# Ledger of designs, part 82: peptides against a protein of PDB entry 4Z5W

Target 1, 305 residues: chain A of PDB entry 4Z5W
Amino acid sequence: IPDVFLELNKLWYFSAQSNLFNGEMPRSLSNSRSISLLSLRNNTLSGQIYLNCSAMTNLTSLDLASNSFSGSIPSNLPNCLRLKTINFAKIKFIAQIPESFKNFQSLTSLSFSNSSIQNISSALEILQHCQNLKTLVLTLNFQKEELPSVPSLQFKNLKVLIIASCQLRGTVPQWLSNSPSLQLLDLSWNQLSGTIPPWLGSLNSLFYLDLSNNTFIGEIPHSLTSLQSLVSKENAVEEPSPDFPFFKKKNTNAGGLQYNQPSSFPPMIDLSYNSLNGSIWPEFGDLRQLHVLNLKNNNLSGNIP

## One batch from the design tools (peptide; aimed at target 1 N87 A164 D186 F244)

Design b2_p30_3 (made by RFdiffusion4)
Pose (drawn by RFdiffusion4):
Structure b2_p30_3 (pose): chain A 291 residues (1-233, 242-249, 256-305), chain P 30 residues (1-30)
Amino acid sequence: IPDVFLELNKLWYFSAQSNLFNGEMPRSLSNSRSISLLSLRNNTLSGQIYLNCSAMTNLTSLDLASNSFSGSIPSNLPNCLRLKTINFAKIKFIAQIPESFKNFQSLTSLSFSNSSIQNISSALEILQHCQNLKTLVLTLNFQKEELPSVPSLQFKNLKVLIIASCQLRGTVPQWLSNSPSLQLLDLSWNQLSGTIPPWLGSLNSLFYLDLSNNTFIGEIPHSLTSLQSLVSKPDFPFFKKGLQYNQPSSFPPMIDLSYNSLNGSIWPEFGDLRQLHVLNLKNNNLSGNIP
Amino acid sequence: SEHSGFITSAEPDSEVTEFLEELIEEREEL
């Protein structure tokens, strides 16, 4: 990508995604005072990611995903004070999230999917301090680590939480109850154990719950039949393992408890869930009748 | 039956497929 971005001082939108571009991002792009939306995803771009946050005061959305970059996660990123969305998926950082991210107050959406992020314990202790974070994707990282149960964790405004295919040990942590506005929860494809917490049924905005492919035991909590959003009625897309979904509401309401060890019966009160589109209880130890 | 899916922010590729196949085989051995 040419180094001509000092000359293009009115450029607020640049999208070069899904091309064959390689090499580093030109430094002038890293200094652009006018750039707001930048999407370079799905190229062969490489090198240490450098962004001058004193210079890029208009940067609001950054998508460098699915590229050949290496090095660390830039620690100066919280200083890009208008940056609201970062898609860093499929960049092999082989690194932890910098502590400075606790100060990233403009951040509302973050994806480190399949990016070789280590130490989920430190990553979550840091990111809980980003007060405006509404969506977090940590899928395909933290391999075989433990999902922290530390009760001090609070993600207050969190709407979408996705940490799948990390083979995480531990249980569904109670501190997730500190995210009362949670819409979409995906903990699938992990090693999670214990029982399914009844408090999940207390999440009034939750419409999509994927607990599939874990080691969960015990009963289906009765509170799931009283889930409010299941009973009654911005750009950074998601892919489901790939089928594209543009926003969290693009996912039809779902309960997927499949590929666990769950026992007991199916509650008749599930009939109260009139807005439920998908109910997947396959590959469990469930017994009794079908209500 | 085929395993249930998961959500990501990037289109999955062969490396993710291969990782899932190996993980399914290991779990079938249990």

Design b2_p30_3_s1 (made by RFdiffusion4, then SolubleMPNN; from b2_p30_3, 13 letters changed)
Fold by OpenDDE base, seed 1:
Structure b2_p30_3_s1 (fold): chain B 305 residues (1-305), chain A 30 residues (1-30)
Amino acid sequence: as target 1 above (305 residues)
Amino acid sequence: SEPPGFLMSVEPDEEVEEYLKKLEEERKLL
């Protein structure tokens, strides 16, 4: 990318995603006073990520996903006082979340999908201080770590939590009950054990629940038949709109299904590929908004209602 | 039956597919 952004003193939006750009990010771009939205996703950019937050006073969204950046996660990003959305998916950092992110009050949406992030306990302990954090995506990190169950962890404004395919050990953490606005939870493809907790059914905004491909045992909690968002459509749920898309991996296809908004996800309960037993509750018929109920590959018995 | 999908914020690539395939093989061996 040419170093010509000094002359572009009115540039508000720059998208150069899905090109063949290589080398380092231009210094003039890293110092742009005017830019609000920056997307360089899906290129071959390299070097250290550096942003001059003291200059980039208008920066609100940053998408650098799917690039060949190296080095540490930029610890100065919290100094970008208007920065709300960060997508650092598929950047191999091999790092922990910086402690400075405790001060990241502008942050609303964060993605580190497949970024070789380590220490989930530290990551969650840091990110709980981000009071405006609504969307957190941490898929394909923290390999074989233990999902912390510390009851003091609190994500009050969290609406979307995705921590899939980490082979995480532990149980469904009680601290998620402190997130009453949670709309989407994906903890699939882990090694989570124990029972599915009944308090999940008290998350009245939860319309998408994926606990598939874990080691859960016991009965399906009857409280899941009372998920209010799946009973009635009348709850106009304010949706988080991160400036980055989501992808659902399916095994049959090399590609993922792209979803631009969390609202684009079909209302779903996926508990498949566990060791759940007992019956299917007939009261799942009360979930009039439910599009997908996946209970396959369990130890369920009795009648299908 | 194919195992379920999961969500991420980047398009899954061949490296992710190979990783998932390995996990499925490990689970079939258990």
Scores: peptide ipSAE 0.454, ipTM 0.894, DockQ to the pose 0.903
OpenDDE base, seeds 2, 3, 4, 5: peptide ipSAE 0.428, 0.433, 0.418, 0.427; ipTM 0.886, 0.884, 0.884, 0.883

Design b2_p30_3_s2 (made by RFdiffusion4, then SolubleMPNN; from b2_p30_3, 15 letters changed)
Fold by OpenDDE base, seed 1:
Structure b2_p30_3_s2 (fold): chain B 305 residues (1-305), chain A 30 residues (1-30)
Amino acid sequence: as target 1 above (305 residues)
Amino acid sequence: SKPPGFLLSVEPDEEIEKYLKELEEERKKL
């Protein structure tokens, strides 16, 4: 990418996604006063990620995903006082979340999918201080760590939480009950154990629940049959709109399904590939908005209602 | 049958597919 962004003093959006750009990010771009949205996703950019937050006073969205950046997560990003959305997916940091992110009050959406992030306890302890955080995606990190169950963890404004395919141990953490606005939860492809907690059915905005491919035991909580978002359409749920897409992994060697908005996800309960027992509750028939109920590969018995 | 897919914020690649296959094979041995 040429170092010509100083002359582009009115540049508000720069999108150069899915190209063949290599080398370092231009210094003039890292110092742009005008830029609000920067997306360089899916290139071969390298070097250390550096942004001059003192210069980049208009920066609101940053997408650097799927690049060959190296080094540490930029600890100065909280100084970008308008920065709301960060996508650092598929950047191999081999690092922990910086302590400075406790001060990241502008942050609304964060993605580190497949970024070799370590120490989930520290990450969640830091990120709970981001009072405006609505979307958190941490899939394919924290390999074989324990999902912390510390009840004091609080994500008040969290709407989307995705921590899939981490081989996480532990149970469904009670601190999620402190997130009453949660709309989407994916904890699939872990090693989570115990029972599915009944308080999940109290998350009135929860329309997408994936607990598949874990080691959950016991009965399906009857409270899941009363998820209000799945009973009626009347809840105009304010959805988070991060400036980065989501992908659903397919079981085939074909690429993922892309979803641009959380609203694009079908309303779903997936509890498949666990060790759940008991019956399927007839009251699942009350979930008139539910598109997908997946209970396969469990120890369920009795009649199908 | 294979377990259903999961959500992420990057397109799944061959490296992810390989890793998941290895995990499925490890889980079958346990």
Scores: peptide ipSAE 0.440, ipTM 0.890, DockQ to the pose 0.857
OpenDDE base, seeds 2, 3, 4, 5: peptide ipSAE 0.425, 0.424, 0.405, 0.415; ipTM 0.885, 0.885, 0.882, 0.884

Design b2_p30_3_s3 (made by RFdiffusion4, then SolubleMPNN; from b2_p30_3, 15 letters changed)
Fold by OpenDDE base, seed 3:
Formats: C-alpha cells, structure tokens, sequence
Structure b2_p30_3_s3 (fold): chain B 305 residues (1-305), chain A 30 residues (1-30)
C-alpha cells in the first residue's frame, strides 16, 4: 500500500479487504487524523502493528484480520480513545493479552479468533475491566487450557461470548451468571465436562446457545425450556453489532455461513455431541421463537415430545 | 456426520479444515 494518506485529510473510511497487499502498513495511515473505519482484512500485510493513537483521534473500527503481522499485540491501543471494534483474527501473535487492556474503556467488540493467544485466565481477568465490552471472540486460542471458573469474574455488559474450538477443560463457568445481557454463547468444540448448569435458563436475553461437541453429562436443565428470549420477541434489544461479521463453518464442503449481525443468528439451542441423558422436555414446545433444537448424538431416552 | 461447526470472525480456511480433521481423529483415539 503506498504511503499517500497524508494528503487524504478527509478520509473517513478505508476498506481494502481481500486484495494482494503486502509489506508494512503505511506510516501515513497509522497517523491518519481523519480515518474512522480501517479495514485491511485478508491481505498479506506484515511487520509490527503500530498505530499512533495520539494522531488517530477519530479511529473507531480496526479490522486487520487474516494478515501476516508479527510481534506483540499493540499495548497502546487503549490510548485510541474512540476505538470500539478490533478484529485481529488469524494474526499469529503467540502472546498474552496486554495488561494495558484493563484500561480499554472504549472497547465494545474484540476478536482474537485463531490468533495464537495464550493464558485464558489472564485474558479474562484483564478483559473483565473493559466496562463497554459487549462482543468477545476468542475461538481457536488457549489450546488445552482450563476455562477459569473464578466467581469474581464479571462481564456485566457482555452480549456475545464465543470461545469455541480451544480444547478447553473445566465446566460451564458460574461467572457467566453475572452477564444478564448475554444473547449468544458459543462454547462448542471444547473438552468441557460436568453438568449443564440450571442458571443458564435465567439468562433472559440468551437466544443462541451452542454447547455442542463437549463432554457434558446429566440431564438437560429444565430451566432451558423457560428462556424468555425464546418464548417472546419483546426482549430482543437491537444493540449495535460489531463491525466484523461472524462465520459458522458448515459440515458440508459448501462455504461457511456469514452472519453480519448477532440478530441474524437463528434462535438456537445446540447440545449435540455430548453425553447427556434423560428425557427431552415437552416444554421445549413453549419456545415459540426457537428455530433450531439440536440434541443429536447424546444418550437421551424416552419419548420425543 | 461430523459435529456442527463453531463460530469465528473470519472465514474458515483450508488450514482450519485440516486442524478440525486432526482434532476429530484425536478424539476417535480416546
């Protein structure tokens, strides 16, 4: 990318996704005072990520996903006082989340999906201080680590939590009960064990639950039949979506499903590929907003209601 | 059929498919 952005003093949005750009990010771009949205996703950009937060006073969204950047996660990003959304997916950092992110009050949406992030305990301990954090994607990190169950963890404003395919051990963490605004939870493709906790049914905004492909045992909590968001539409708080899309891999050779907004997800309960036993509750019929109920490949018995 | 897919913020690539195949093979050995 040429270093010509100094003259573009009115540039508000720059999108150069899915090109063949290589080399480092231009210094003029890293110092742009006008830019609000920057997306360079799916290129071959390299070097260290550096943003001059003192100059980039209008920066609100940053998408650098699927690039060949190296080095550390930029610890100065919390100094970008308007920066809300960050997509760093598929950047191989091989790092922990910086301690400076405790001060990241502007942060609303963060993805490190498949970014070789380490130490989930430190990551969650840091990110709980981000008071405006609503969307957190940590898929394909923390390989074979233990999911922290520390009750002191608090994500009060969290709406979307995705920590899939980490081979995480442990149980469904009780600290999630402190997230009453949670709309979407994906903990699929882990090694989570124990029972599914009944308090999940108290998350009145939860319309998408994926616990598939774990090692859960016991009965399906009856409280899941009373999820208010799946009974009535009245609680669908349309909040600002992250500026990055979500993707769900299809099991077919067809490309992944793209979801531009959390509201575009079908209302779903997926408990498939576990070791759950007992009956299917007839009261799942009360979940009139439910589009997908997947209970496949469990030890369930009795009648299908 | 393999387990349903999981959510991410980027399109799954070929490397992700090979990794998931490897994970499924490791689980069959347990």
Amino acid sequence: as target 1 above (305 residues)
Amino acid sequence: SPPPGFLTSVEPGEEDEEYLKKLLEERKKL
Scores: peptide ipSAE 0.394, ipTM 0.849, DockQ to the pose 0.849
OpenDDE base, seeds 1, 2, 4, 5: peptide ipSAE 0.372, 0.366, 0.393, 0.304; ipTM 0.803, 0.839, 0.859, 0.814; seed 4 fails the geometry check

Design b2_p30_3_s4 (made by RFdiffusion4, then SolubleMPNN; from b2_p30_3, 14 letters changed)
Fold by OpenDDE base, seed 1:
Structure b2_p30_3_s4 (fold): chain B 305 residues (1-305), chain A 30 residues (1-30)
Amino acid sequence: as target 1 above (305 residues)
Amino acid sequence: SEPPGFLTSVEPDEEDDEYLKKRLEELEKL
């Protein structure tokens, strides 16, 4: 990318995603006073990520996902006082979340999906201090770590939590009960054990639940038949989505299904590929907004209602 | 039956396909 952004003193939005850009990010771009939205996703950019937050006073959204950046996670990003959305997916950092992110009050949406992030306990302990954090994507990190169950963890404004395909051990963490605005939960493709907790059915905004491909045992909690967002249509709050899309990886030979907003996901309960037993509750019929109920590959018995 | 999917914030690539394939092969052995 040419180093010409000094002359572009009115540039508010720069999207150069899905190109063949290589080399380092231009220094004039890293110092742009005018830019609000920066997307360089899906290129071959390299070097250290550096942003001059003291210059980039208008920066609100940053998408650098799917690039060949190296080195550390930029610890100075919390100094970008208007920065709300960060997508750092598929950047191989091999790092922990910086302690400075405790001060990241502008942060609303964060993804480190498949970024070789380590220490989930530290990551969650840091990120709980981000009071405005609504969307957190941590898929394909923390391989074989234990999902912390510390009840003091609080994500009060969390709406979207995705921590899939980490092979995480432990149980469904009780601290998620402190997130009453949770709309989407994906903990699929882990090694989570124990029973599915009944308090999940108290998350009245939860319309998408993926617990598939874990080691859950026991009965399906009857409280899931009373998920209010799946009973009635009235609670679909159109909320500001992150500036980055989501993708559902479903098959080994296909690209992911793209979803531009969390509201674009079909209302779903996926409990497939577990060791759940007992019956399918007839009261799942009360979930009139439910599009997908996936209970396959369990030890369920009795009649299908 | 198609395996369950998982969510990311970036388009899956061949590395994700290989990872998913390995994880499916582990499930088929159980």
Scores: peptide ipSAE 0.476, ipTM 0.894, DockQ to the pose 0.871
OpenDDE base, seeds 2, 3, 4, 5: peptide ipSAE 0.440, 0.445, 0.428, 0.459; ipTM 0.883, 0.883, 0.881, 0.894; seed 3 fails the geometry check

Design b2_p30_4 (made by RFdiffusion4)
Pose (drawn by RFdiffusion4):
Structure b2_p30_4 (pose): chain A 291 residues (1-233, 242-249, 256-305), chain P 30 residues (1-30)
Amino acid sequence: IPDVFLELNKLWYFSAQSNLFNGEMPRSLSNSRSISLLSLRNNTLSGQIYLNCSAMTNLTSLDLASNSFSGSIPSNLPNCLRLKTINFAKIKFIAQIPESFKNFQSLTSLSFSNSSIQNISSALEILQHCQNLKTLVLTLNFQKEELPSVPSLQFKNLKVLIIASCQLRGTVPQWLSNSPSLQLLDLSWNQLSGTIPPWLGSLNSLFYLDLSNNTFIGEIPHSLTSLQSLVSKPDFPFFKKGLQYNQPSSFPPMIDLSYNSLNGSIWPEFGDLRQLHVLNLKNNNLSGNIP
Amino acid sequence: FITTEAPPSSSPQPIEANPEEQSKIDEIFS
């Protein structure tokens, strides 16, 4: 990509995604005062990611995903004070999230999916301090690590939480109850154990729950039949494993408890869930009748 | 499971810019 971005001082939107571009991002792009939306994803771009945050005061959305970059996660990123959305998926950082990210208050959406992020314990202790974070994708990282149960963790405004296919040990942590506005929860494809916490049924905005492919035991909590959003009625897309979904509401309401060791019966009170589109209880130890 | 990892496109996509700069972008990437 040519280094001409000093000359293009009115450019507020640049999208070069899904091309064959290689090499580093030109430094002038890293210094662009006018750039707001930048999407370079799905190229062969490489090198240490450099962004001058004193210079790029209009940067609001950054998508460098699915590229050949290496090095660390830039620690100066919280200083890009208008930056609201970062898609860093499929960049092989082989690194932890910098501590400075606790100061990233403009951040509302973050994806490190399949990015070789280590130490989920430190990553979550840091990111809980980003007060405006509404969506977080940590899928395909933290391989075989433990999902921290440390009760000090609070993600207050969190709407979407996805940490799948990390083979995470531990249980569904209770600190997730500190995210009362949670809409979409995906903990699937992990090694999670224990029972399914009844407090999940207390999440009034939750419409999509994917606990599939874990080692969960015990009963289906009765509170799931009283889930409010299941009982009664921005750009950074998601892919389901790939089928594209543009926003969290693009996912039909779902309960997927499949591929666990759950026991007991199916509650008749599930009939109260009139807004439920998908109920997947396959590959469990469930017994009794079908209500 | 849900991911944000967009699959690669089979064909390159046109480079896009805001209307005021589009003509300069066409010239630069022509």

Design b2_p30_4_s1 (made by RFdiffusion4, then SolubleMPNN; from b2_p30_4, 13 letters changed)
Fold by OpenDDE base, seed 1:
Parts: sequence; C-alpha cells; structure tokens
Structure b2_p30_4_s1 (fold): chain B 305 residues (1-305), chain A 30 residues (1-30)
Amino acid sequence: as target 1 above (305 residues)
Amino acid sequence: PITTVEPKASTPLPILANKETEEKIKEIFS
C-alpha cells in the first residue's frame, strides 16, 4: 500500500479487504485524521500494528483481520476515543488482552476470533469494564483453559457472546445471568460440563443458543421452552450491528455462510453432541419463532413430541 | 461455531470517498 494518505485528507472510508496487499501498514494511514472506517481484512500485511490515536481522531471502525501482523495487541487503542468496532480475527498475537482495555469506553464490538489470545480469566476481567461492549467474539482462543464462573463478572450490555472452539473446561457461568440483553450465545465445541442452568430460559432476548459439542449432563431445562424471543415475534430492534460480518461453517463443506448482522442468524437452540438425558419437552412446540432445534447425539429418551 | 474469520473467497468492498478523493485513489491504485 503506498504511503500517500496524507494527501487524502477527505478520505473517511477506506476498504481494501481481500486484496493482495503485503508489507507494513503505511505510516500516513496510521496517522490519518480523516479516516473513520478502515478495513484491510484478508490481506498479507505484516509488522507491528501501530495506530497513532492522537492523530486518528475520526477512527470508528478497524478491521485488520486475517493479516500476518506480529507482536503485541496495541495497548494504546483505548486512546482512539471514537473507536467502536475492532476485528482482529486470525492475527496470531500469542498474548493477553492489554490492561488498558479496562478504559475502552468507546468499544462496542470486539473480535479476537482465532488470534492466539491467552488467559480467559484476565480477558473477561478486563473486558467487563467496557460498559458499551455489545459484541464479544473470542472463538478459537484460550486452549484448554477454564471458563471463569466468578459471579462478580458483569457484562450488562452484552448482546452477542461467542466463545466457541476453545476446549474450555468448567460450567455455564452464572455471571451470564447478569446479561439480560443477551441475544446470541455460542459456547459450542468446548469441554463444558455440569447441567444446563434453568436461568438461561430467563434471557428474554436470547434467540440463538449454541451449547453443542460439550459434556453437559442431566435434563434439558424446561425453562428453555419459555424463551420469550422464540415464543413471540418481538420486533427485533435493528440494533447497531458490528461493522464486521460473522461466519458459520455448515458441515464438511469449506464455504462458511456469511451473516452481516447477528439478527441474520436463524433462531436456534442447539444442544447436540452432549450427554443430556430425559425427554424432549412437548412445550418446544410453543417456540413459534424457533427455526432450528438440534438435540441429536444425546442420551434423550421417551416419545418425540 | 461462529467466527469473524472471513473465508479466502470473499469479495472486496468498494473504497468509498468523495468524488475528488475517489479520483485520487483511482490514480494511486491504477
């Protein structure tokens, strides 16, 4: 990428994703006063990520995902006072979340999906201080760590939580009950154990629940048949979506489906590939908005309702 | 599992600017 962004003093949106750009990020780009939206996703950019937050006063969205950046997570990002969305997916940091992120009040959406992030306890302890955080994606990190169950953890404004494919141990954490606005929860492909807690059915905005591929035992909580978002067609408030898309791999085929907004996911309960027992509740029929109920590969018995 | 990792086959989004800046970008990236 040419180092010519000083001349582009009216440039507010720069999207150069899915190109063949290599080398370092241009210094003029890292100092751009005009840029609000920056996407360099899916290139071969390298070096240390550095942004001059004192210069980049208009920066609201940063997508650097799927690049060959090295080094630490930029600890100065909280100084970018308008920065709301960050996509750092598939950048190999091999790091913890910086302590400075406690002060990241502008942050609304964060993804570190497949970014070699370590220490989930520290990560959640830090990120709970981000009062405006609505979307958190931590998939493919924290390998074989324990998901903290500390009741003091509080994500009051959290709408989307995705911590899948981490091989996490522990139980469904009680602190999630403090997130009454939660719409989408994906804890799939972990080593989570215990029972599925009944309080999950009290999350009235929860339309997408993926607990598949864990080691959950006991009965399916009857309270899941009363998920309000799945009973009634609530007007899905078009909440401000992250400026980055989501991807879900369906089965063996390499092509992930793209979802531009969390609301684009079909309403779903996936409890498949666990050790759940008991019956399928007939009252799942009351979930008129439910598109996908997946209970396969459990120890369920009785009649199919 | 849901991710934000884009598959390699994604289409680039257009560069959006004002007309003057779009012309300059076209010149720079031509």
Scores: peptide ipSAE 0.340, ipTM 0.747, DockQ to the pose 0.707
OpenDDE base, seeds 2, 3, 4, 5: peptide ipSAE 0.307, 0.328, 0.023, 0.282; ipTM 0.687, 0.705, 0.535, 0.680

Design b2_p30_4_s2 (made by RFdiffusion4, then SolubleMPNN; from b2_p30_4, 9 letters changed)
Fold by OpenDDE base, seed 1:
Structure b2_p30_4_s2 (fold): chain B 305 residues (1-305), chain A 30 residues (1-30)
Amino acid sequence: as target 1 above (305 residues)
Amino acid sequence: MITTVEPKSSKPKPIKANPETQEKIDEIFS
């Protein structure tokens, strides 16, 4: 990418994703006063990520995912006072979330999917202070760590939580009950154990639940048959989606189906590949908006309703 | 399993901006 962004003093949107750009990010780009949206996703850019937040006063969205960047997570990003959306997926940081992210009040959407992030306890403790955080994607990090169950953790405005394929141990954490606006939960492909908690059925906005490929035991909570978002045609309020797409994968090696918004996911309950027992509740028939019920590869018995 | 990692596809998929971003784009080009 040429170092000409000083001359482009009116450039508001720069989208150069899915090209063959290599080398470092130009210094003039890291100092652009005009750029609001920057997407360099799916290139071969290298070096350290540095943004001059004092210069980049208009920056609202940053997508650097799937590049060959190295070094630490830029601790100064909270100084980019308008920065709402960050996609750092598939950047190999081998790091913890910076403590400075406690002050990241502009942050609404964050992805570190497959970014070699470590210490889930510290990450969640830090990110709970981001009062405007609505979308959090942490898939393919925290290898074999324990999902913290600390009841004091609070994500009041969280709508999308995805922590899949981390081999996480522990149980479904009670602190998720403090997120009443949660619409999408993916904890699939972990080593989570215990029972599925009944309070999940109290998350009235929850239309997408993936707990598949864990070690859950016991019965399916009857409260899941009363998920309001799946009973009624609540108009899925087209809430401000992150400026990055999501990809549903069947496994780590599979191609992903692209979803541009969380609301584009089909309403789903996936409890497959666990050790759940008991019957399928007939009251699942009340979930008139449910598109996918996946209960395969469990120990369920009785009649299919 | 959901990620934000774009699969290696031979074709760049168009990224749709969110509605708020699209409105701002449309305002700039109107």
Scores: peptide ipSAE 0.493, ipTM 0.834, DockQ to the pose 0.319
OpenDDE base, seeds 2, 3, 4, 5: peptide ipSAE 0.492, 0.490, 0.455, 0.454; ipTM 0.832, 0.820, 0.824, 0.825

Design b2_p30_4_s3 (made by RFdiffusion4, then SolubleMPNN; from b2_p30_4, 10 letters changed)
Fold by OpenDDE base, seed 5:
Order: structure tokens, then sequence, then C-alpha cells
Structure b2_p30_4_s3 (fold): chain B 305 residues (1-305), chain A 30 residues (1-30)
């Protein structure tokens, strides 16, 4: 990418995703006063990520995902006072989340999916201070760590939490009960154990629950048949989605499906590939908004209602 | 699993939780 962004003093949006750009991010781009949205996703950019937050006063969205950047996560990003959305997916940092992110009050959406992030306890302890954080994606990190269940953790405004495919140990964390606005939870493809907690059914906005491919035991909580968002059409508040898409692969041979908004996911309960026992509750019939109920590969018995 | 990166078209999904799951996931997201 040429170092010409000083001349582009009116450039508000720069999208150069899915190209073959290599080398470092040009210094003039890192100092752009005009740019609001920057996407360089899916290139071969290298070097350290450096943004001059004192210069980049208009930066609101940053997508650097799927690049060959190296080094640390930029600790100065909280100084970008308008920066709301960050996609750092598939950047191999091999790092912890910087302590400075405790001060990241502008942050609304963060993805580190497949970014070799370490220390989930520190990550959650830091990110809980981000009062405006609504979307958190941490898939494919924290390999074989324990998911902390510290009740003091509080993500009050969290709507989307995805921590899948981490081989995480532990249980469904009780601190999620402090997130009453949670709409989408994906904890699939971990080594989570214990029972599914009944308080999950009290999350009135929860329309998408994926606990598949874990080691959960016991019965399906009856409270899941009372998930309000699945009983009634609540007006899906068109909330500002993150500026980055979500991807879900359904089948081995299928491409990834792109979802531009969390609301584009079908209402779902996926408890498949666990060790759950007991019966399927007939009251699942009350979940009139439910599109997908996946209970396959468990130890369930009795009649199908 | 949901991600914010498009998975490679050629990579198999793990069908169950197993010890090899990570290797299969890594193949999906490599």
Amino acid sequence: as target 1 above (305 residues)
Amino acid sequence: PITTVEPPASSPLPIKANPEMQEEIDKIFS
C-alpha cells in the first residue's frame, strides 16, 4: 500500500479487504486524521500494528483481520477515543490483552477470533471494564485454559458472547447471569462440564444458545422452555451490529455462512454432542420462535414430545 | 463455532468433541 494518505485528507472510508497487499501499513495511514473506517482484512500485511491515536481522531472501525501482523496488541488503542469496533481475528499475536484496555470506553465490539490470545482470566478481568462492550468474540484462543467462573465479573451491556473452540475447562460461568441483555451465547467446542444452569432460562433476550460439543451432564433445565425471546416475537431492536461479519460453518463440506448481524442467526438451542440425560420437555413446544432445536448425540430418553 | 473470519472452504468440521478436535479446528481455520 503506498504512503500517500497524507494527501487523502478527506478520506473517510478505506476498504482494501481481500486483496494481495503485503508489507507494512503505510505511516501516512497510521496518522490519518480523516479516516473513520479502516478495513484491510484478508491480506498479507506484516510488521507491527501501529496507530497514532492522537492523529487518528476520527477512527471508529478497525478491521485488520486475516493478516500477517506480528508483535504485541497495540496498547495505545484505548487512546483512539472514537474507536468502537475492532476485528483482529486471525492475527497471531501470542499475547495477553493489554491492561490499557480497562480504559477502552469507546469499545463496543471486539474480535480476537483465532489470534493466539492467552490468559482468559486476565482477558475477562480487563474487558469487564469496557462499559460499552456489547460484542465479544474470543473463539480459537486460550487453548486448554479454564473458563473463569468468578461471580464478580460483570459484563452488564454484553449482547453477543462467543468463546468457542478453545478447549476450555470449567462450567458455564455464573457471571453470565449478570448480563441480562445477552442475545447470543456460543460456548461450543470446549471441554465445559457440570450441569447446564437453570438461570440461563432467565436471560430474556437470549435467542441463540450454542453449548454443543462439550461434556455437560444432567437434565436439560426446564427453564430453557421459558426463554422469553423464543416464546414471543419481541421486537428485535435493530441494534447497531458490529462493523464485521460473523461466520458459521454448518457442515464439513459446506463453506462458511456469513451473517452480517447477530439478528441474522436463526433462533437456536444447540445442546448436541454432550452427555445430557432425561427427557425432552414437552414445553419446548411453547418456543414458537425457535427455528433450530439440536439435541443429537446425548443420552436423552423417553418419548419425543 | 462462530468466528469473524471466513473459514477455508476445504476444511472439515469436527463432528464431535474429541482430543483431536483442536487439530481439526486448526485445519478449518488455517
Scores: peptide ipSAE 0.277, ipTM 0.734, DockQ to the pose 0.203
OpenDDE base, seeds 1, 2, 3, 4: peptide ipSAE 0.283, 0.279, 0.267, 0.301; ipTM 0.713, 0.735, 0.726, 0.691; seeds 1, 2, 3, 4 fail the geometry check

Design b2_p30_4_s4 (made by RFdiffusion4, then SolubleMPNN; from b2_p30_4 with F1P E5V A6E S9A E16L E21M S23E)
Fold by OpenDDE base, seed 5:
Structure b2_p30_4_s4 (fold): chain B 305 residues (1-305), chain A 30 residues (1-30)
Amino acid sequence: as target 1 above (305 residues)
Amino acid sequence: PITTVEPPASSPQPILANPEMQEKIDEIFS
């Protein structure tokens, strides 16, 4: 990418995703006063990520995912006072979340999917200070760490939490009960244990629950049959989605499906591949909005209602 | 599991919200 962005003083949206751009991000781009949305996703860009936040006063969205960037996570990003969305997926940082992110009040959506992020306890302790954080994606990080269950953790405005495929130990964290606006929870493909907590059924906005491929035991909480978002067709307020898409593989050989918004996911309860016992509650029939109920590969017994 | 990782690059052209600048950028990235 040539260093010509100083001349592009009216450029507010630059999208160059899914190209073959290589080399470093141009200095003129890192100093652009006009750019609001920047997407360089899915290229071969390299070097250290540097943004002059004092110059980039209009920056609201940053997508640098799936590039060959090296070095640390830019600690100065909280100084970009209008920056709301960050996608740093598939950048190999081999780092912790910077302490400076405690001050990241503009942040609404963050993804570090497959970015070699370390120390989940520190990450959550930092990110809980982001009062406007609604979407957090941390899939494919934190190898074999323990998911902290510290009740003091508080994500008040969290709507989408995805921490899948981390081989995390621990239980479903009680601090999630402090997130009453939670709509989508994916904790699949971990080593989580214990029982599924009944308070999950009190999350009235929760329409997508994936706890599959864990080591959960005990009965399915009856409270899951009372999930309000799945009983009644409430007008799901189309809330501002992140500026980056989500991807889910259906099968090992199938291409990933793209979901442009969290609302595009089918209403789902997936508890498959656990050690759950007891019966299937007949009251699952009350979940009129439910599209997918996956209970396969458990120790369930009795009659199918 | 859900992720935000896209497949490898497919070489589409850059897109600008300002059409007046599109030609100039197309020349730079051609």
Scores: peptide ipSAE 0.242, ipTM 0.643, DockQ to the pose 0.758
OpenDDE base, seeds 1, 2, 3, 4: peptide ipSAE 0.215, 0.027, 0.028, 0.163; ipTM 0.626, 0.547, 0.522, 0.580; seed 3 fails the geometry check

